Peptides against a protein of PDB entry 8PQO. Designs and how they scored, part 33

Target 1, 252 residues: chain A of PDB entry 8PQO
Amino acid sequence: VLLKEYRVILPVSVDEYQVGQLYSVAEASKNETGGGEGVEVLVNEPYEKDGEKGQYTHKIYHLQSKVPTFVRMLAPEGALNIHEKAWNAYPYCRTVITNEYMKEDFLIKIETWHKPDLGTQENVHKLEPEAWKHVEAVYIDIADRSQVLSKDYKAEEDPAKFKSIKTGRGPLGPNWKQELVNQKDCPYMCAYKLVTVKFKWWGLQNKVENFIHKQERRLFTNFHRQLFCWLDKWVDLTMDDIRRMEEETKRQ

## One batch from the design tools (peptide; made by RFdiffusion4, then SolubleMPNN)

Design b1_p11_2_s4 (from b1_p11_2, 5 letters changed)
Fold by OpenDDE base, seed 2:
Structure b1_p11_2_s4 (fold): chain B 252 residues (1-252), chain A 11 residues (1-11)
Amino acid sequence: as target 1 above (252 residues)
Amino acid sequence: SKELLYQLAAT
């Protein structure tokens, strides 16, 4: 098991982020081919549990069409089906990813708290001390180009170059986080993403667990760079606007 | 993570 807490600091408010995240997810999905292909939505309903109220989704990703034919033919039953269960109770979110074949031997859990701070809270997910001591805190700086793979880099998605016309935020210089503290008119937040990866397979545990974390970090980095650089596109939208957009997209 | 969700769907 490998645990890391990714802390993504953004010059947006927690309330703004809720809109921006949904917008950016939708936008990013549109930019990718086959967005939704092989995805089966089993459940999409409100939930209430232990004082947590939000939206629960259960999706199955059927990867049969995403792998070479020989892999599909040789893959054990259920090996190419990924289950994703998500509890969205913003500002808290939880996603659990499992595989039918691996069962208890595979788990990706992503728990996110969105807080109006600069990533200064320790153990925001309230882990036991013994567990918390094994968690690596990883700060993602969306302005740091060195954290971006060359193949992922786009100038139009570079926070160090972007200037929001509507808000005046950006560009984000090397010391933007420190400077943000002195800018009373600029909101900020941190997404605390605790990622738990378990891949219990002899000889491959560490390799796969580290690989998954690498991919998650890459994803978080790129996504939030986009989210910020798309600020002018979503900052004036309301949650109602987003809901309407989602409904319209669903009808297409 | 919602980001992961949609990325996986798009792969």
Scores: peptide ipSAE 0.043, ipTM 0.773, DockQ to the pose 0.182; fails the geometry check
Fold by OpenDDE base, seed 1:
Structure b1_p11_2_s4 (fold): chain B 252 residues (1-252), chain A 11 residues (1-11)
Amino acid sequence: as target 1 above (252 residues)
Amino acid sequence: SKELLYQLAAT
């Protein structure tokens, strides 16, 4: 098991982020060909549990069409089905990813708290002290180009170059986080993303767990760079606007 | 994350 807490600081409010995240997910999905292919929504309903209230979703991602034919032919039953269970109680969210074939031997859990701070809270997910000792805190700086792979870099998605017309935010210089404290009109938040990866196969555990974390970090970095650079596209939208957009997408 | 799975499904 490998745990890391990724802390993503953004010059947006917690309330703004709720809209921006949903918009950016939708936009990123649209930019990819074949969006929604092989996705089965089993459950989408409100939930209340242990004082937590939100929306619960259960989706299955069927990857049969996404792998080479020889892999599909050799794959055990259930090996190419990924289950995603998500509890969205914003500003708290939890996602659990499992595989039918691997069962308890495979788990990706992502727990996120969105807080109106600069990533200064320790153990925001309230782990036991012994467990928290094993968590590496990783700060993602969306303005740091060195954290972006060359193949992923796009000038139009570079926070160091972007200037929001609607809000006046950006570009983000090397010391942008420190400067936030002195900017009265610029909100900020941190997404604390505790990622738990478990892959219990002898000889492959560390390799796969580290690989998954590497991919998650890459995803978080690129996604939040996009989210910020798309600020002018979503900052004036409401949650009702987002819901309407989602419904329209479902009908297509 | 939701974003990861969307990317996987879309590729």
Scores: peptide ipSAE 0.041, ipTM 0.764, DockQ to the pose 0.159
Fold by OpenDDE base, seed 3:
Structure b1_p11_2_s4 (fold): chain B 252 residues (1-252), chain A 11 residues (1-11)
Amino acid sequence: as target 1 above (252 residues)
Amino acid sequence: SKELLYQLAAT
């Protein structure tokens, strides 16, 4: 098991982020042709549990069409089906990813708290001390180009070049986080993303767990760079506007 | 977060 807490600081408010996140997810989905192929939505309903109220979704990603024929032919039943269960009780979110074949031997869990701070809270997910001491805190700086793979880099998604017309935010210079503290008119938040990865196959555990974390970090970095650079597109949208957009995306 | 696997597959 490998745990890391990714902390993403953004020059937006927690309330703004709720809109921006949903918009960016929908927009990113539109931009990725064929990315949603083989996705089955089993459940999409409200939930209430232990004082937590939100929306629960259960999706299955069928990967049969995304692997070579020989892999598909040799794959055990359920091996190419990935389940994603998500509890969205913003500002708290939890996503659990499992596989039918691997069962308890495979787990990706992503728990996120969105807080109106600069990533200074320790153990925001309230882990036991013994567990918390094994968590690596990883800060993602959306303005740091060195954290972006060359193949992922797009100038139009570079926070160091973007200037929001509607809000006046950006571009984000090397010391943007320090400068943010002195700008009372600019809101800020941190997404604390605790990622738990378990891959219990002998000889492959460390390699796969580290690989998955690398991919998650890459995703978080690119996504939040997009979110910020798309600020002018979503900052004036209402939640109703976002819901309509999500529905349209689901039909694609 | 949600829809992360979808985004991962797309990248």
Scores: peptide ipSAE 0.043, ipTM 0.774, DockQ to the pose 0.186; fails the geometry check
Fold by OpenDDE base, seed 4:
Structure b1_p11_2_s4 (fold): chain B 252 residues (1-252), chain A 11 residues (1-11)
Amino acid sequence: as target 1 above (252 residues)
Amino acid sequence: SKELLYQLAAT
């Protein structure tokens, strides 16, 4: 098991982020070919449990069409079906990813707290001390180009170049986080993403777990760069606007 | 994450 807490600081408020995240997810999905293909929604309903109140979703991602034919032919039954169970109680979210074939031998859990701070809280997810000491805190700086793979880099998604017309935020210089404290009119938040990865196959645990973390980090980095650079597109949207957009997307 | 799975499904 490998645990890391990714802390993504953004010059947006927690409330703004709720809109921005949903918008950016939708936008990113649209930008990919074959969006929604192979996705089966089993459950989508409100939930109330242990003081949490939000939306529960259970989705199956069928990857059969997303892998080469030879992989599909050799893959055991259920190996290409990924289950995603998500509890969205913003500003808290939890996602659990499992695989039918690997069962308890595979787990990706992503728990996120969105806090109006600069990523200074320790153990925001309230882990036991013994568990917390094994968590690596990883800060993602959306303005740091060195954290972006060359193949992922797009100038239009570079926070170091972007200037929001609507809000005046950006571009984000090398010391933007420090400067943010002095900008009373600029809100900020941190997404604390505790990622638990378990791949319980002897000889491959560390390799696969590290690989998955690498992919998650890459995703978080790129996504939040997009989110910020798309600020002018979503900052004036309401949650009702987002809901309408989601409904329209479902109809397609 | 949710975003990752969306990308996986969309690719």
Scores: peptide ipSAE 0.042, ipTM 0.766, DockQ to the pose 0.164; fails the geometry check

Design b1_p11_3_s1 (from b1_p11_3, 8 letters changed)
Fold by OpenDDE base, seed 5:
Structure b1_p11_3_s1 (fold): chain B 252 residues (1-252), chain A 11 residues (1-11)
Amino acid sequence: as target 1 above (252 residues)
Amino acid sequence: MKELLYQLAGT
């Protein structure tokens, strides 16, 4: 088992981020080849549990059409079906990812708190001290080009070049986080993403767990760079606007 | 292969 807490600081408010995240997910999904093909939504309903109230979703990702033919032919039954269970109680979210073939030997859990701070809180997920001491804190800087793979880099998604016309935020220089403290008119937040990865196969555990973390870090970095650079597209939208957009997309 | 968004898509 490998645990890391990714801390993503953004020059947006917690309330703004709720809209921006939903918008950016929708846009990113449209830009991906194959769209929603192979995604089955089993459950999408409100939930209330232990004082937590939000939306529960259960999705299956069928990867049979997304892998080479030889992989599909060699894959055991259930190996290409990924289950995602998500509890969205913004500003808290939890996602659990499992595989039909691996069963209890495979787990990806992502727990996120969105806080109006600069990533300074320790153990925001309230782990036991013995567990917390094994968690690596990883800061993601959306303005740092060195954290982006060359193949992923796009100039139009570079926070160091982008300036919001609507808000005046950006571009983000090398010391933008330090300078933000002195900017009274610019809101900020941190997404604390505790990622738990378990891949319990002898000889492959460390390699696969580290690989998954690298992919998650890459995903979080690219997504939040996009979210910021798309600020002018979503900052004036309301949650009601987002809901209408989602309904319109479902009808197409 | 399409990259999965996981928690980001579960919002």
Scores: peptide ipSAE 0.042, ipTM 0.761, DockQ to the pose 0.352
Fold by OpenDDE base, seed 3:
Structure b1_p11_3_s1 (fold): chain B 252 residues (1-252), chain A 11 residues (1-11)
Amino acid sequence: as target 1 above (252 residues)
Amino acid sequence: MKELLYQLAGT
């Protein structure tokens, strides 16, 4: 098991982020051709548990069409079905990814708290001390180009170049986080993303777990760079506007 | 990015 807590600081409020996140997901989905192929939505309903209220989704990703024929023919039953269960109770979110064949030997869990701070809280997910001591805190700086793969880099998605016309935020210089504290008119928040990866196959555990973390970090980095650089597109949108956009995206 | 699209939206 490999645990890392990714902390993404953004020059937006927690309330703004709710809109921006949903917009950016919808927008990115439009840009991805063939997105949603092999995805089955089993459940999409509101939930309430232990004071947590939100939306629960259960999706299955069928990978049969995404692998070569010989792999499909040799794959054990359930090996090519990935289950994603998500609880969205913003500002708290949880996603659990499992595989039918691997059962308890495979788990990806992503738990996110969105807090109006600069990533300074320790153990925001309230892990037991013994577990918390094994968690690596990883800070993602959306302005740091060195954290972005060359193949992922786009100038129009570079926070170090972007200036928001509507809010005046950006561009984000090397010391933008330190300067943020002195900018009373600029809100800030941190997404604390605790990622738990378990891949219990002998000889492959460390390699696969590290690989998955690398991919998650890449995703978080690129997404939040986009979210910020698209600020002028979503900052004036309402939740009703977002819902309409999501409905349109579902039709694609 | 594709994976993130499904995880974050909950839609």
Scores: peptide ipSAE 0.042, ipTM 0.767, DockQ to the pose 0.268
Fold by OpenDDE base, seed 4:
Structure b1_p11_3_s1 (fold): chain B 252 residues (1-252), chain A 11 residues (1-11)
Amino acid sequence: as target 1 above (252 residues)
Amino acid sequence: MKELLYQLAGT
């Protein structure tokens, strides 16, 4: 098991982020070919548990069409079906990813708290001390180009170049996080993403767990760069606007 | 793969 807490600081409020995240997910999905293909939504309903209220979703990602034919032919039954169970109680979210074939030998858990701070809280997910001591805190700086793979880099998604016309935020210089403290009119938040990866196959555990973390980090980095650079597209949207957009997308 | 990752991690 490998645990890392990714801390993504953004010059947006927690409330703004809720809109921005939903918009950016939708936008990113539109930009990908084959959007929605192979995704089965089993459950999408409100939930209430232990004082937590939100939306529960259970999705299956059928990867049969997303892998080469030879992989599909050699893959054991259920190996290409990924289950995602998500509890969205913003500002808290939890996602659990499992695989039918690997069962208990595979787990990706992503737990996120969105807090109006600069990533300074320790153990925001309230882990036991013994567990917390094994968590690596990883700061993602959306303005740091060195954290972006060359193949992922787009100038239009570079926070160091982007300036929001609507809000005046950006571009983000090398010391933008420190400068936020002095900008009383600029909101900020941190997404604390605790990622738990379990891959219990002897000889491959560390390799696969580290690989998955690398992919998650890459995703978080790119996504939040996009989210910020798309600020002018979503900052004036309401949650009702987002809901309408989601409904329209479901009809397609 | 990228689309899947966005969906898995973003929702």
Scores: peptide ipSAE 0.041, ipTM 0.759, DockQ to the pose 0.567
Fold by OpenDDE base, seed 2:
Structure b1_p11_3_s1 (fold): chain B 252 residues (1-252), chain A 11 residues (1-11)
Amino acid sequence: as target 1 above (252 residues)
Amino acid sequence: MKELLYQLAGT
């Protein structure tokens, strides 16, 4: 098991982020070829449990069409089906990813708290001390180009170049986080993303777990760079606007 | 995996 807590600081409020996240997810999904292909939504309903109220989703990702034919032919039954269960109770979110074949031997859990701070809270997910000591805190700086793979880099999605016309935020210089503290008019938040990766396969555990974390970090980095650089597209939207957009997309 | 996270965040 490999645990890392990714802390993503953004010059947006927790309330703004809720809109921006949903918008950016929708936008990113549109830009991906094959978006939604092989995705089966089993459940999408509100839930209430232990004082947590939100939206529960259960999706199956069928990877059969996304792997080479020989892999598909050799793959054990269920090996190419990934289940994603998500509890979205913003500002808290939890996602659990499992595989039918691996069962208890494979787990990706992503738990996110969105807090109006600069990533200064320790153990926001309230892990036991023994567990917390094994968690690596990883700060993602959306302005740091060195954290972006060359193949992922787009100038129009570079926070160090982007300036929001609507809000005046950006560009984000090397010391933007430190400067943000002195900017009373600029909101900020941190997404604390505790990622638990379990891959119990002899000889491959560490390799796969580290690989998954690398991919998650890459995803978080790119996504939040986009989210910020798309600020002018979503900052004036309301949650009602987002809901309407989602409904319109479903009808397409 | 990229698609997965985007779909996760949108729900």
Scores: peptide ipSAE 0.041, ipTM 0.761, DockQ to the pose 0.404; fails the geometry check

Design b1_p11_3_s2 (from b1_p11_3, 7 letters changed)
Fold by OpenDDE base, seed 5:
Structure b1_p11_3_s2 (fold): chain B 252 residues (1-252), chain A 11 residues (1-11)
Amino acid sequence: as target 1 above (252 residues)
Amino acid sequence: SKELEYQLAGT
């Protein structure tokens, strides 16, 4: 098992982020080749548990069409079906990812708190001290080009170049986080994403767990760079606007 | 969250 807490600081408010996150996901889905034909929604319902209220979803991602033919032919039954269970109670969210073939030997858990701070809280997910001492805190700086793979880099998605016309935020210089403290008119937040990865196959555990973390880090970095650089597209949208956008995306 | 959905959309 490998645990890391990714802390993503953004010059947006917690309330703004709720809109921006949903917009950015919807926008990414529009750009997907082949659409979501491989996604099956089993459950989508409200839940209430331990004082937490939100929306519960259970989705299956069928990856048979997403892999080469030879992989599909060799894959064991259930190996290409991924289950995602999510409890969305923004500003808190939990996602659990499992695989039918791997059963208890594979787990990705992502627990996120969105807080109006600069990533300064320790153990925001309230782990036991013995567990917390094994968690690596990883800061993601969306303005740092060195954290972006060359193949992922786009100038139009570079926070160091982007200037929001609607809000006046950006571009983000090398010391933007330090300077933000002195800018009373600019909101900020941190997404604390505790990622737990379990891959319990002898000889491959460390390799696969580290690989998954690298992919998650890459995902979080690229996603939040896009989210910020798309600020002018979503900052004036309401939640109702987002719902309409999601419905339109499903129809395409 | 929408992490897995975003991952698959970006591939």
Scores: peptide ipSAE 0.236, ipTM 0.865, DockQ to the pose 0.197; fails the geometry check
Fold by OpenDDE base, seed 1:
Structure b1_p11_3_s2 (fold): chain B 252 residues (1-252), chain A 11 residues (1-11)
Amino acid sequence: as target 1 above (252 residues)
Amino acid sequence: SKELEYQLAGT
């Protein structure tokens, strides 16, 4: 088991982020062909549990079309189906990813708190002290180009170059996080994403767990760079606007 | 997660 807490600081409010996150997902899905292909929604309902109230979703991602034919032909039953269970009680969210074939030997859990701070809270997910000792805190700086793969880099998605016309935010210089404290009109937040990866196959555990974390970090980095650089596109949108976009994406 | 949907859409 490998645990890391990714802390993504953004010059947006917690309330703004809710819109921006949903917009960015919807926009990315529209821009790519095959958006929603192979996704089966089993459950989408409200839930209340242990004082937590939100929306519960259970989705299956069928990856048969996403792998080479020879892999598909050799894959055991259920090996290419990923189950995602999500409890979305924004500003808290929990996602559990499992695989039918791997069963208890595979788990990705992503627990996220969105807080109006600069990533200074320790153990925001309230782990036991012994468990918290094993968590690496990883700060993602969306303005740091060195954290972006060359193949992923786009100038129009570079926070160090972007200037929001609607909000005046950006570009983000090397010391942008420190400068936030002195900017009265610029909100900020941190997404604390505790990622737990378990892969219990002898000889492959560390390799796969580290690989998954590498992919998650890459995803979080690119996603939040886009989210910020698309600020002018979503900052004035309502949740109803977002829901309309999501429905339009589903129909494509 | 929304991030997972994002990742899979981009593949």
Scores: peptide ipSAE 0.219, ipTM 0.861, DockQ to the pose 0.215
Fold by OpenDDE base, seed 2:
Structure b1_p11_3_s2 (fold): chain B 252 residues (1-252), chain A 11 residues (1-11)
Amino acid sequence: as target 1 above (252 residues)
Amino acid sequence: SKELEYQLAGT
């Protein structure tokens, strides 16, 4: 098991982020072909548990079309089906990813708290001390180009170059986080993403667990760079606007 | 969260 807590600081409010996150997901889905291909939504309903109230979703990602033919032909039954169970009670979210074939031997859990701070809270997910000591805190700086793979880099999605016309935020210089503290008119938040990866296959555990974390970090980095650089596109949208956009995207 | 959805959309 490998645990890391990714802390993504953004010059947006927690309330703004809710809109921006949903917009960015929808926008990314529109920009790529097959964004919803092979996704089966089993459950999408409100839930209430232990005082937590939100939306529960259970999705199956059928990856047969996403892998080479020879892999599909050789893959064991269920190996290419990924289950995602998500409890979205923003500002708290939990996602549990499992695989039919690997069962208990595979788990990706992503627990996110969105807090109006600069990533200064320790153990926001309230782990036991013994567990918390094994968690690596990883700060993602969306303005740091060195954290971006060359193949992922786009100038139009570079927070160090972007200037929001609507909000005046950006560009984000090397010391943007420190400067943000002195800018009372600029909101900020941190997404605390505790990622738990379990891959219990002999000889492959460390390799796969580290690989998954690498992919998650890459994902979080790119996503939030886009989210920020798309600020002018979503900052004035309402949740109703987002819902409409999601519905339109689903029809494509 | 929608991390997996986002990732798969970008593939």
Scores: peptide ipSAE 0.221, ipTM 0.858, DockQ to the pose 0.191
Fold by OpenDDE base, seed 3:
Structure b1_p11_3_s2 (fold): chain B 252 residues (1-252), chain A 11 residues (1-11)
Amino acid sequence: as target 1 above (252 residues)
Amino acid sequence: SKELEYQLAGT
């Protein structure tokens, strides 16, 4: 098991982020043809548990069309189906990713708190001390180009170049986080993403767990760079606007 | 909550 807490600081409010996150997911889905292929929604319902109220979703991602034929032919039943269970009670969210074939031998859990701070809270997910001491904190700086793979880099998605016309935020210079503290008119938040990766297959545990974390970090980095650079597209949208956009995206 | 969806869309 490998645990890392990714902390993503953004020059947006927690309330703004709720809109921006949903917009960015929907926009990314529209921009990539076939991205939603093989997605089955089993459950989408409200839930209440332990004082937490939110939306529960259970999705299956069928990957049969996304692997080579020989892999598909040799894959055991359920091996190419990924289950995603999510409890979205913004500003808290939990996602659990499993595989039918691997069962308890595979788990990706992503627990996120969105807080109106600069990533300074320790153990925001309230882990036991023994567990918390094994968590590596990883800060993601969306303005740091060195954290972006060359193949992922786009100038139009570079926070160091982007200037929001609607809000005046950006571009984000090397000391943007320090400068943010002195700018009372600019909101900020941190997404604390605790990622738990378990891959129990003998001989491959460390390699696969580290690989998955590398992919998650890449994902979080690229996503939040887009989210910020698309600020002018979503900052004036309401949740109702977002819901309409999501419905339109589902029909494509 | 939407990490996997985003990942698949970006590939």
Scores: peptide ipSAE 0.216, ipTM 0.859, DockQ to the pose 0.196

